# Ledger of designs, part 63: peptides against a protein of PDB entry 3PBP

Target 1, 203 residues: chain A of PDB entry 3PBP
Amino acid sequence: LNEKDLNLILNKSLVMYESLDSTTDVIVKRNVIKQLQFVSKLHENWNSRFGKVDIQKEYRLAKVQGPFTINPFPGELYDYTATNIATILIDNGQNEIVCVSFDDGSLILLFKDLEMSMSWDVDNYVYNNSLVLIERVKLQREIKSLITLPEQLGKLYVISDNIIQQVNFMSWASTLSKCINESDLNPLAGLKFESKLEDIATI
Target 2, 203 residues: chain A of PDB entry 3PBP as posed
Amino acid sequence: LNEKDLNLILNKSLVMYESLDSTTDVIVKRNVIKQLQFVSKLHENWNSRFGKVDIQKEYRLAKVQGPFTINPFPGELYDYTATNIATILIDNGQNEIVCVSFDDGSLILLFKDLEMSMSWDVDNYVYNNSLVLIERVKLQREIKSLITLPEQLGKLYVISDNIIQQVNFMSWASTLSKSINESDLNPLAGLKFESKLEDIATI

## One batch from the design tools (peptide; made by RFdiffusion4, then SolubleMPNN)

Design b2_p9_7_s2 (from b2_p9_7, 5 letters changed)
Fold by OpenDDE base, seed 5:
Structure b2_p9_7_s2 (fold): chain B 203 residues (1-203), chain A 9 residues (1-9)
Amino acid sequence: as target 1 above (203 residues)
Amino acid sequence: MKLFERPPL
């Protein structure tokens, strides 16, 4: 956490607060207000020289967010079990893809299109819990682990029994990053969400 | 807690 990250979280918390209306659920209102109060207090108490923040005990009792949903849900994965999860940066601006593997050897690439507050008061906080399905990569292998390298944007390493494979999604993720950063979705029209799979090493 | 929820059938 640096000052830039704290300012970003504050701005996101303000935008969430400003999006509240008369129709918004009371639980959502409470969580968004507590989020803004928390981040505002963090910002006021921020010591940039030491990266030190005093966090009041009440905010240390945050609850678990989720469950999450996937939209559209890949119906072929309904009876399969998720095995691994990884988060992959697509730019230097904190835009990220969530990757989940399944025991059928599938890898799904997911995007969080909506901001979600922490859960402060309730278990199973589900407001803005939907992830967008971008791509399903069928490896047809037992996926043992997912590895990411912070210096390698839009790349995921998949480890199976006898092989390390690279999934490279920068073919579309660079356009997605641009669309997010410019607040213009037009370049996504006609974009193919097809990642490159490459064998890196045999084990 | 489940990380993901499956849609209803």
Scores: peptide ipSAE 0.110, ipTM 0.784, DockQ to the pose 0.201
Fold by OpenDDE base, seed 2:
Structure b2_p9_7_s2 (fold): chain B 203 residues (1-203), chain A 9 residues (1-9)
Amino acid sequence: as target 1 above (203 residues)
Amino acid sequence: MKLFERPPL
């Protein structure tokens, strides 16, 4: 956590707070208000010289977020089991793709289109818990591990029995990053969500 | 805890 990241989280928390209205669920209001209070107190207690923040005890007992949903749900994966998860940065603005592997050898690439507050007071906080299915990559092999390199945006390394493969999704993720950062979804129209799969090494 | 919830059938 640095000052830039803290300011980003503060801005996100403010936008979430400003989106609250009379029709918003009470649990959502409580969580968003608690989120803003938390981040504001973090900002007040920020020691830039040491990159340290004192976190009050009442905020250390955050609840787990989720469960999450996938939309559209990949019906072919309904009976399969997820095996690995990774998050992959697509830019320097903290935009990320979530990748999940399954025991059929599939990879799904997921995007969090909606901002979710931390869960502060309730278990199973499910407001804005949907992830968008962007792409399904079928690997005809058992996936043992998912590896990301922080310096390599939009790249995922997949380790299987005898091979390391790279999944490169920067062909579409650069456009997605731009759309998020500019708050304009028009460039996504007609975009092909086709990642490149390349063999990197035999093990 | 389940990370993902399956849609209802």
Scores: peptide ipSAE 0.104, ipTM 0.781, DockQ to the pose 0.191
Fold by OpenDDE base, seed 3:
Structure b2_p9_7_s2 (fold): chain B 203 residues (1-203), chain A 9 residues (1-9)
Amino acid sequence: as target 1 above (203 residues)
Amino acid sequence: MKLFERPPL
């Protein structure tokens, strides 16, 4: 966490607070307000020289977020089990893709289009818990592990029996990153969400 | 806790 990241989290927490209205659920209001209070206190207590923040005990008692949903749900995966999860940065900010593998040899690429506050008061906090299904990659192999390299944006390494494969989704993820950062979704119109699969090594 | 919830059938 650096000052830039902290300012970004503060701005996101402010936008979430400003999105609250009279119709918003009381539990959501409470969590978003507590999120903003937490991030504001972090910002006030930020020591840029040491990269340290003192976190008050009350905020260290946050609960687990989720469960999450996938939309649209990949119906073909309904009876299959998720085996691995990884998160891949698509830019030098905080925009990321969530990758989940299944025991059928599928890899799904997911995006969180909605910001979700931490769960402060309740278990099973599910407000804005949906992930968008962007792409399903069928590897037809048992996926043993998912590896990401921080210096390699929009790349995922998939380890299966005797093979390392690279999934490269920068063909669409660069456009997605731009759309998020510029708050303009128009460039997504007609974009193909097709990742490149390449064999890297035999193990 | 499950990370993901399946939709109803």
Scores: peptide ipSAE 0.109, ipTM 0.785, DockQ to the pose 0.201
Fold by OpenDDE base, seed 1:
Structure b2_p9_7_s2 (fold): chain B 203 residues (1-203), chain A 9 residues (1-9)
Amino acid sequence: as target 1 above (203 residues)
Amino acid sequence: MKLFERPPL
């Protein structure tokens, strides 16, 4: 966490707070308010010289977020089980793709289009818990592990029996990153969400 | 805990 990241989290927490209305669920209101209070206190107590913040004990009791949903849900995967998860950076601004493998040899690429507060008071906090399905890559192999390299944006390494494959999604992820950073979705019109699959090594 | 929830059939 640096000062830039803290300012970003504060701005996100303010936007979430400003989005609250009379119709918003009471649990959501409580979590968003507590999020803003937490981040504001962090910002006030930020020691830039040492990169230290005192966190009050009450905020250390955050609950687990989720469960998450997938939209649209890939109906063909309904009876299959998720096996691995990885998060891949698509830019230097902390935009990320969530990758989930299944026991049918599928890999799904997911995007979190909505901001979600931490869960502070309740278990199973589900406000803005949907992930957008971008792409399904069919590897037709048992996926043993997912590996990411921090220096390699928009690349995922898939380890299966006897092979390492690279999934490269920068063909569309560079455009997605631009759309997020510029707050303009027009460049996504007609974009093909087709990742490149390449064999890297036999193992 | 389930990471993902399936939609109802």
Scores: peptide ipSAE 0.102, ipTM 0.781, DockQ to the pose 0.193

Design b2_p9_7_s3 (from b2_p9_7, 5 letters changed)
Fold by OpenDDE base, seed 2:
Structure b2_p9_7_s3 (fold): chain B 203 residues (1-203), chain A 9 residues (1-9)
Amino acid sequence: as target 1 above (203 residues)
Amino acid sequence: MRLYELPPL
């Protein structure tokens, strides 16, 4: 956690708070308000010299978020089990893709299009719990591990029995990042969500 | 109408 990240979380929490209305569910209102209170108190207790924050005891016990949904969920994957998960940054703004592998050799690339608050008071907090399916990459092999390198935006390394492959999605992720950062979705029109798969090494 | 009091920032 750094000051930039704290300010980003504060801004996100403010935007979520400003989006609350009379029709918003009471559980959502409580969670968003408590998140804003938490982040404000974190900001007040921020020690920039040491990069430290004192977290008050009442905020140390958050509840689990989820379950999460995938939309659309690939119908073929209902009979298969998820094996690995990784998150990959697509920019320096903390936009990320969630990657999930399955035991059929599928890799799905997921995006969180909606901001979710922390869960504070309730178990099974499911407000804005949907992940958007961007792409399904079919690897005709067992996926043993997913590796990301922090310096390599929009690149995933897939380890299988005898091969390391790179999945490179910067062809579309750069446009997606721009759309998010500029709050303009027009550049997504006609964008192909096709990642490049390359063999990197035989092992 | 503020739906809830903002905590002091």
Scores: peptide ipSAE 0.006, ipTM 0.341, DockQ to the pose 0.020
Fold by OpenDDE base, seed 5:
Structure b2_p9_7_s3 (fold): chain B 203 residues (1-203), chain A 9 residues (1-9)
Amino acid sequence: as target 1 above (203 residues)
Amino acid sequence: MRLYELPPL
């Protein structure tokens, strides 16, 4: 946590608060308000010199978010189990892709298009809990682990029994990042969401 | 700091 991250979270919490209306669910209103109160108190108590923040006990008892949904969910994956999860940055602005592997050897690449508050008071907080399916990569092998390198944007390393493969999604993720940062979705029109798979090493 | 937690697999 740095001052830039804290300011970003404060701004996100303000935007979520400003998006609340008369039709918004009371549980959502409560969670967004408590989120804003929490982040505001963190910002007021921020000591940049020491990176120290005092967190009141009431905010340390946050609840689990979710369940999450994937839209569209690949129908073939209902019979399979998720095995690994990783998150990969696509830029220096904190835009990220969520990667999930399955025991069929599939890798799905997911995007969180909507901001979420923490769950503070309720279990099973499901507001903005949908992830967008961008791509399904079929590796046709057992995926043992997913590795990310913080210095390597838009790259995922997939480890199986005898091979390390790189999934490189910067072909589309650079455009996606630009669209988010510029608030212009027009460049997504006709973009192919096709990642590059490369063999890195045999093990 | 992230505003979300991913579910366990």
Scores: peptide ipSAE 0.007, ipTM 0.448, DockQ to the pose 0.055; fails the geometry check
Fold by OpenDDE base, seed 4:
Structure b2_p9_7_s3 (fold): chain B 203 residues (1-203), chain A 9 residues (1-9)
Amino acid sequence: as target 1 above (203 residues)
Amino acid sequence: MRLYELPPL
């Protein structure tokens, strides 16, 4: 956590708070308000010299978010088990892709199009819990692990028994990040969500 | 960095 990240989370929490209206569910209102209060207190207590924040005990009792949904979910993957999860940055603005591997050798690349609050007081907090399926990459091999390098935007390393492969999605993720940052989704129209798969090393 | 990636404090 750095000051930039803290400011980003604060701004996101403010936008969530400002989106609340009379029709918004009371549980959602409570969670968004508590998140804004939490992040505001984090910001107030931020010690830039030490990169430290003191978290008050009342905010340490957060609940698990989810369950999450994937839309559309690939029908073929209902018979398979998810094996690994990774989050990959696509820009310096903290836009992220969620990658999930399956035991069929598939990778799904997912985007969180809606911001979620933490769950504070409620189990099974499911507001804005849908992830958008961007791409399914079929590796046709068992995936042992997923590795991400923070300095390598839009790249996922896939470890199998005898090979390291790179999935590079910057072909579309650069456009996606631009669209998010500019609040203009028009450039996504007709964009091909096709990642590059490259063999990096035999192991 | 997501809020939940803060190690359990």
Scores: peptide ipSAE 0.008, ipTM 0.425, DockQ to the pose 0.037
Fold by OpenDDE base, seed 1:
Formats: C-alpha cells, sequence, structure tokens
Structure b2_p9_7_s3 (fold): chain B 203 residues (1-203), chain A 9 residues (1-9)
C-alpha cells in the first residue's frame, strides 16, 4: 500500500457512497458506509514515513465476498469445472482481467466493470458481483496452470502437457484501459476482442 | 490494492 493507492481507494469509496439513494438495499448501504469509514480512518492514520497504518479490530473481521457471476455465462461450460484462476494487469493503473480455465480446455477472460465494497458484516455479499465475459479462448488442451509475469501487461502463460502457450490480449486491452482511464467508451465501438495465441516452448 | 478479494471459483 502506498499513498497513491490509498487515495485511489478513498476516491472509489466516495463515489460508491455518493451513488447511494433511497432505493439502495440496506445491506449495500451498510457495507459502503463502513467501507468509506474504514478508508477514511486509514487515510487519517497513514504514516507515509513507515508505510504503516493501525487497523482497528472491528475492520479485521471482513467477510468473504461473492459468490460471483459471469455475464453472459457460456452455455457449454455448465457441464465443465473451473480449474485455474489468474489476474493480469492491463495497465499501471490497476485495471485487471480475470482469467479462468475450465477442464474442457477453455479459457475465459473476464472484466469487473462495477466497483464492489468489501463485505463487512454479511456473508454472501453479492452487490456488483457480476463479471463481464470479454472472450472465450479454446485451447483444446488440458490446462495445468496459469502464469502471469508482473512486467508483462496483458499476457498470460498457459501451461499444458508438453507445451507453454502465450495468450496476448493487448490488441484490445490497451483500448479498454484507455477507455477506462479517459472515461470514454467510444473507442470500444467495433473493437474485436480476439486474443493472440502463440506457442512459446515445448516442455 | 484490490478493493475486493475474488473467492476461489
Amino acid sequence: as target 1 above (203 residues)
Amino acid sequence: MRLYELPPL
């Protein structure tokens, strides 16, 4: 955690709080309010010299978020099991793609388009729990593991029996990152969400 | 810093 990250989390928590209205669910209101209170206290108690914050015991008892949904979920994948999960940065701003493999040899690329608060008091917190399906890549191989390299934005390494493949999504992820950072979705119009698959090594 | 933890799917 650095000061820039703390300020970003504070701004996100403020925007979430300002989005609350009379129709918003009471559980959502409670979680967003507690999120803002937590981040505000973190900011007030931030010691930049030591990168230390004292976190009160009441905020250390956060609950598990989810379950998460995928929209749309590929109908063919209802008969298959998810095997691996990885997250890949697409920029230096902390925009990320969630990658999930299945035992049919599919890889799905997912984006979280909505911000979600921590779950503080309630199990199964599901507000803004949907992930957008961007792409399904069919590798036609058993996927053993997913590897990411922090210095390689928008690249996933897929390890299967006897082969390492690279999935490169920077063809569309650079445009997506730009759209998020500039708050302009127009460049997404007509963008093809087609990743490059390349063989890297035989193992 | 992530605002959310993805559960294992």
Scores: peptide ipSAE 0.008, ipTM 0.448, DockQ to the pose 0.054

Design b2_p9_7_s4 (from b2_p9_7, 5 letters changed)
Fold by OpenDDE base, seed 5:
Structure b2_p9_7_s4 (fold): chain B 203 residues (1-203), chain A 9 residues (1-9)
Amino acid sequence: as target 1 above (203 residues)
Amino acid sequence: MRLFARPPL
């Protein structure tokens, strides 16, 4: 955690708090308020020189977020098991793609379009736990692992038994990142979500 | 925030 990341989480928590209305669920209100209080206390106690913050006991007992949903979920994948997960940055602004592999050799690329709050007091907290399906890449291979390189935006390395393949989604991810950062979604209407698959090495 | 998504089982 650096000061930039802390400021970003604070701003996100403020926007989430400001989005609360009379119709918002009481559990959501409680979680968003507790998140804002937590992040505000982190910010107030932030010592850049030591990178240490004392976290009160009440904030150390966060719950697991989820379950997550994928929308639309590919009907063909209901009979298959998810094997690997990776998160890949698409820019320097912390926009990220969630990549999930399946035992059929599918790779799905997912986007978090909604900001999630922390789960504090409630098990199975599902607020904004939906991920948007962007693309399904069919590798037709057993996917052993997913590797990301921090210096390589929008690139995923897929390791199978005998091959390393690169999935490069910068063809669309650069436009997606720009749309998010500029708050203009118009360029998405004509965008093809087609990643490039390249063989990198035989194992 | 690091997202720990579980795919649907």
Scores: peptide ipSAE 0.012, ipTM 0.495, DockQ to the pose 0.076
Fold by OpenDDE base, seed 4:
Structure b2_p9_7_s4 (fold): chain B 203 residues (1-203), chain A 9 residues (1-9)
Amino acid sequence: as target 1 above (203 residues)
Amino acid sequence: MRLFARPPL
């Protein structure tokens, strides 16, 4: 966590709070308000000299978020098990892709199109919990692990028994990042969500 | 499929 990240989370929490209306569910209101209070207290208690924040005990008891949904979920993957998960940054603005591998050798690339609030006190809290399927990459091999390098935006390393492959999605992720940052979705029209798969090393 | 994740913060 750095000051930029903290400011971003504060701004996101403010936008979520400002989006609350009379029709918004009471549980959602409570979670968003508690998130804003938490992040505000984090910001107030931010020690830039040490990169430290003290988290009050009342906020340390957050619940697990989910369940999450994938939409659309690939019908072929209903009979398969997810094996790995990774998150990849696509820009310096903290836009990210969620990557999930399956035991069929598929990799799905998912986007969080809606901002999620923390779950504080409710089990199975579901708010903005749908992930958008962007792409399914079929590697046709057992995926042992997913590796990300923080300095390598839009690149995922897939480790199998005999090979390291790079999935590079910057062909579309640069446009997606731009659309998010500029609040203009028009450039997504006709964009091909086709990642590049490259062999990096034989193991 | 249902996924479980930690809070984003």
Scores: peptide ipSAE 0.008, ipTM 0.462, DockQ to the pose 0.090
Fold by OpenDDE base, seed 1:
Structure b2_p9_7_s4 (fold): chain B 203 residues (1-203), chain A 9 residues (1-9)
Amino acid sequence: as target 1 above (203 residues)
Amino acid sequence: MRLFARPPL
């Protein structure tokens, strides 16, 4: 955590707070308010010289977020089990794709289009927990592991028994990153969400 | 732990 990241989280928490209305669920209101209070206290107590913040004990007991949903969920995957998960940066702005493999040899690429609040006091906190399905890549292989390299934006390495394959989604992820950063979705119109699959090595 | 809830069919 650096000062830039802290300011980003503060701004996100403020936008979430300002989006609260009379119709918003009481649990959501409580979690968003508690998040804004937490991040504000973090910002006030931020020591830039030491990169240290004292976190009060009451905020150390955050709950696990989820369950997550996928929208749309691929109907063919209802009979299969998710095997691996990885996150991949698409830019230096901390925009990321969530990658999930299944035991049918499918890889799904997911995007978090909505900002989530922390879960504080509620188990199974469900708010902005839907992930958008961008692409389903069918490898037709048993996926053993997913590897990401921090210096390689928009690239995923898929390890199977006899092969390492690269999934490269920078063909569309560069446009998606631009749309997010510029707050302009027009460049997504007619964009093909088709990743490149390449064989890297036989093992 | 189910990471993902399936939408109801």
Scores: peptide ipSAE 0.014, ipTM 0.559, DockQ to the pose 0.216
Fold by OpenDDE base, seed 2:
Structure b2_p9_7_s4 (fold): chain B 203 residues (1-203), chain A 9 residues (1-9)
Amino acid sequence: as target 1 above (203 residues)
Amino acid sequence: MRLFARPPL
């Protein structure tokens, strides 16, 4: 956590708070308000010299978020089990893709299109817990692990029994990152969500 | 723990 990250979380929490209306669920209002209060107190207690914050006891016990949903969920994956998960940055702004492998050898690339509030007091808090399916890559292999490398934006390494493959999604992820950062979704209308699969090494 | 809920069919 640095000052830039803290300011980003504060700004996100403010935007979430400003989006609350008379129709918003009371549990959502409570969680968003408590998040804003938490981040504001973190900002007030920020020690830039040490990169440290003191977290008050009341905010040390957060609830688990989820369950998460995937939309649309690939109908073919209903009978399969998720095996691995990885998160990959697509830019220096903390935009990320969630990668999930399945035991059929599928890899799904997921995006969090909605900002989630922290869950504080409520079990099974599911507000904005939907992930958008961007792409399904069929590797036709058993996926043993997913690896991300530092400084390699939009690249996932998939390890199977005898091969390391790279999934490179920077072809679309750079455009997606730009759309998010500029608040302009127009470039998405013609974008192909097709990742490059490359064999890196035999093992 | 199921990380993901399947959407209802």
Scores: peptide ipSAE 0.014, ipTM 0.553, DockQ to the pose 0.221

Design b2_p9_8_s2 (from b2_p9_8, 3 letters changed)
Fold by OpenDDE base, seed 5:
Structure b2_p9_8_s2 (fold): chain B 203 residues (1-203), chain A 9 residues (1-9)
Amino acid sequence: as target 1 above (203 residues)
Amino acid sequence: KKKVGEFLL
């Protein structure tokens, strides 16, 4: 965690707090308020020289977030099991795609369109737990592992028994990054979410 | 109701 990341988390926590209204669920209100209190205390106790902060015990007892939902979920994948997960940077501004592999050899590329607080009080915190399905890539291979390289934006390496393949989604991810950063979704109109698959090496 | 797949991330 650096000062830039801390300021980003503080701003996100403020926006979440400002979005609370009379209709917001009590569990959501409690989690968002506790999130803002945590991040504010984190910011007040920030030692920029050492990148260190003392975290009180009450905030170390955070709970698991989720379960998460995928929308739309591919109906064919209900009979299959998820095998691997990876996050892939699409820009230098912390915008990421979530990739999940399945035992049918499918990859799904997912976007988190909603900000979510940590779970502080309850198990199964499910507010803003939806992921948007962008693309399904069908490799028709047993996927052993997913590898990402931090210096390679919008690229995923898929390792199977006999091959390493690259999935390159920068054809659409550059436009998505721009839309997020500019808060303008108009450039997504008519965009094709078609990734490039390339063989890198035979194993 | 759209069926939504639930996942542990």
Scores: peptide ipSAE 0.024, ipTM 0.663, DockQ to the pose 0.058
Fold by OpenDDE base, seed 3:
Structure b2_p9_8_s2 (fold): chain B 203 residues (1-203), chain A 9 residues (1-9)
Amino acid sequence: as target 1 above (203 residues)
Amino acid sequence: KKKVGEFLL
């Protein structure tokens, strides 16, 4: 965590707080308020010289987020089990794609379109718990592991029995990153969500 | 259709 990342998390927490209205669920209000209080205290106690912050005990008792939903979920994958998960940076910010593999040899590329607070008080915190399906890549292989390299934006390495394959989604992820950062979704109109699959090495 | 799952990121 650096000062830039902390300011970004603060701004996101403020936007979440400003989105609260009279119709918002009380549990959501409480979690978003507690998120903002946490991040504000984190910012106030930020020691830039040491990159350290003291976190109060009450904020260390955060609960697991979820369950999550995938939308639309591919009908064929109801009969299959998820095997691996990875997050892939698409820019030098905090924009990420979530990748999940299945035992049919499918990869799904997912986006978190809605900001979600931490779960501070309740189990099964499900507000803004949806992930958007962007793409399904069918490898027709048993996927053993997913590898990401921090210096390689929008690239996923897929390890199967005898092969390493690269999935490169920067063809669309660069546009998605721009849309998020500029708060303009117009460039997504007519964008083709097709990743490039390449064989990298035989094992 | 929508599928629900639990995972850590």
Scores: peptide ipSAE 0.024, ipTM 0.658, DockQ to the pose 0.053
Fold by OpenDDE base, seed 4:
Structure b2_p9_8_s2 (fold): chain B 203 residues (1-203), chain A 9 residues (1-9)
Amino acid sequence: as target 1 above (203 residues)
Amino acid sequence: KKKVGEFLL
């Protein structure tokens, strides 16, 4: 967490708060308000010199978010189990892709199109819990781990028994990042969501 | 729709 990240989370929390209306569910209102209160207190108590913030006990009792839904979910993956999860930065603005591996050797690359608050008071908080399927990459290997390097945008390292592979999705993720940052989805029209797979090292 | 495990974002 740095000052830039904290400011981004504050701005996101403000936008979420401003989106609340009379029709918004009471549980959603409570979670978004508590999110804004949390982030505001973090911002006020931010010590840039030490990169430290004191979190009050009431905010340390946050609940797990989810369950999440994937749309569309690949039909073939119903019979398989998810094994690993990672988040991969696609830009310096903290736009991220969520990657999930399966025991069939598939990777799914997912986008969170909607912002969601933390779950503060309730279990199974499911507001804005949809993830968009962008791509399915079939490695045909047992995936042991997923590694991301924060300095390597749009790159995922996949470790299997005998090989490290790089999945590079910057071919489309650069366009996606631009679309998010400019609030214009038109450049996604006709974009191919095809990641580059490369062997990096034999283990 | 398949659920993906619970995590903190």
Scores: peptide ipSAE 0.026, ipTM 0.621, DockQ to the pose 0.051
Fold by OpenDDE base, seed 2:
Structure b2_p9_8_s2 (fold): chain B 203 residues (1-203), chain A 9 residues (1-9)
Amino acid sequence: as target 1 above (203 residues)
Amino acid sequence: KKKVGEFLL
């Protein structure tokens, strides 16, 4: 965590708080308010010299977020099990893609289109818990692990029994990053969500 | 929509 990241999280938490109205669910209101209180207290206690913040005990009891929903969910994957998950940065602004592998050798590339608060009070916090399916990549291999390199934007390394493959999605992820950062979705119209698969090494 | 896992973002 750095000061820039803290300011970004604070701004996000403020925007979420300002989006609350009389119709917003009480659980959502509570979680968004607690998030803003948490980030505000973090900002007040920020020691830039040491990159340290004291986190009060009450906020250390945050719960797991989810369950998540994928939309649309590929019908063929209903009978399959998810095996690995990774997050891949697409820019230096902390925009990311979520990748999930399945035991059929599929990868799904997912985008979180809606901002979600931490789960502070409740189990199964399901507000803004939808992930958008961008792409399905079929490797036809048993996927052992997913690796990302922080210096390599929009790249995922897939390790199987005998091969390392790179999935490179920067062809579309650069446009997606721009759309997010500029709040303009028009460039997504007619964009092909086709990642490049390349063999890197045999093992 | 299918539910898939729980994790911290």
Scores: peptide ipSAE 0.024, ipTM 0.633, DockQ to the pose 0.053

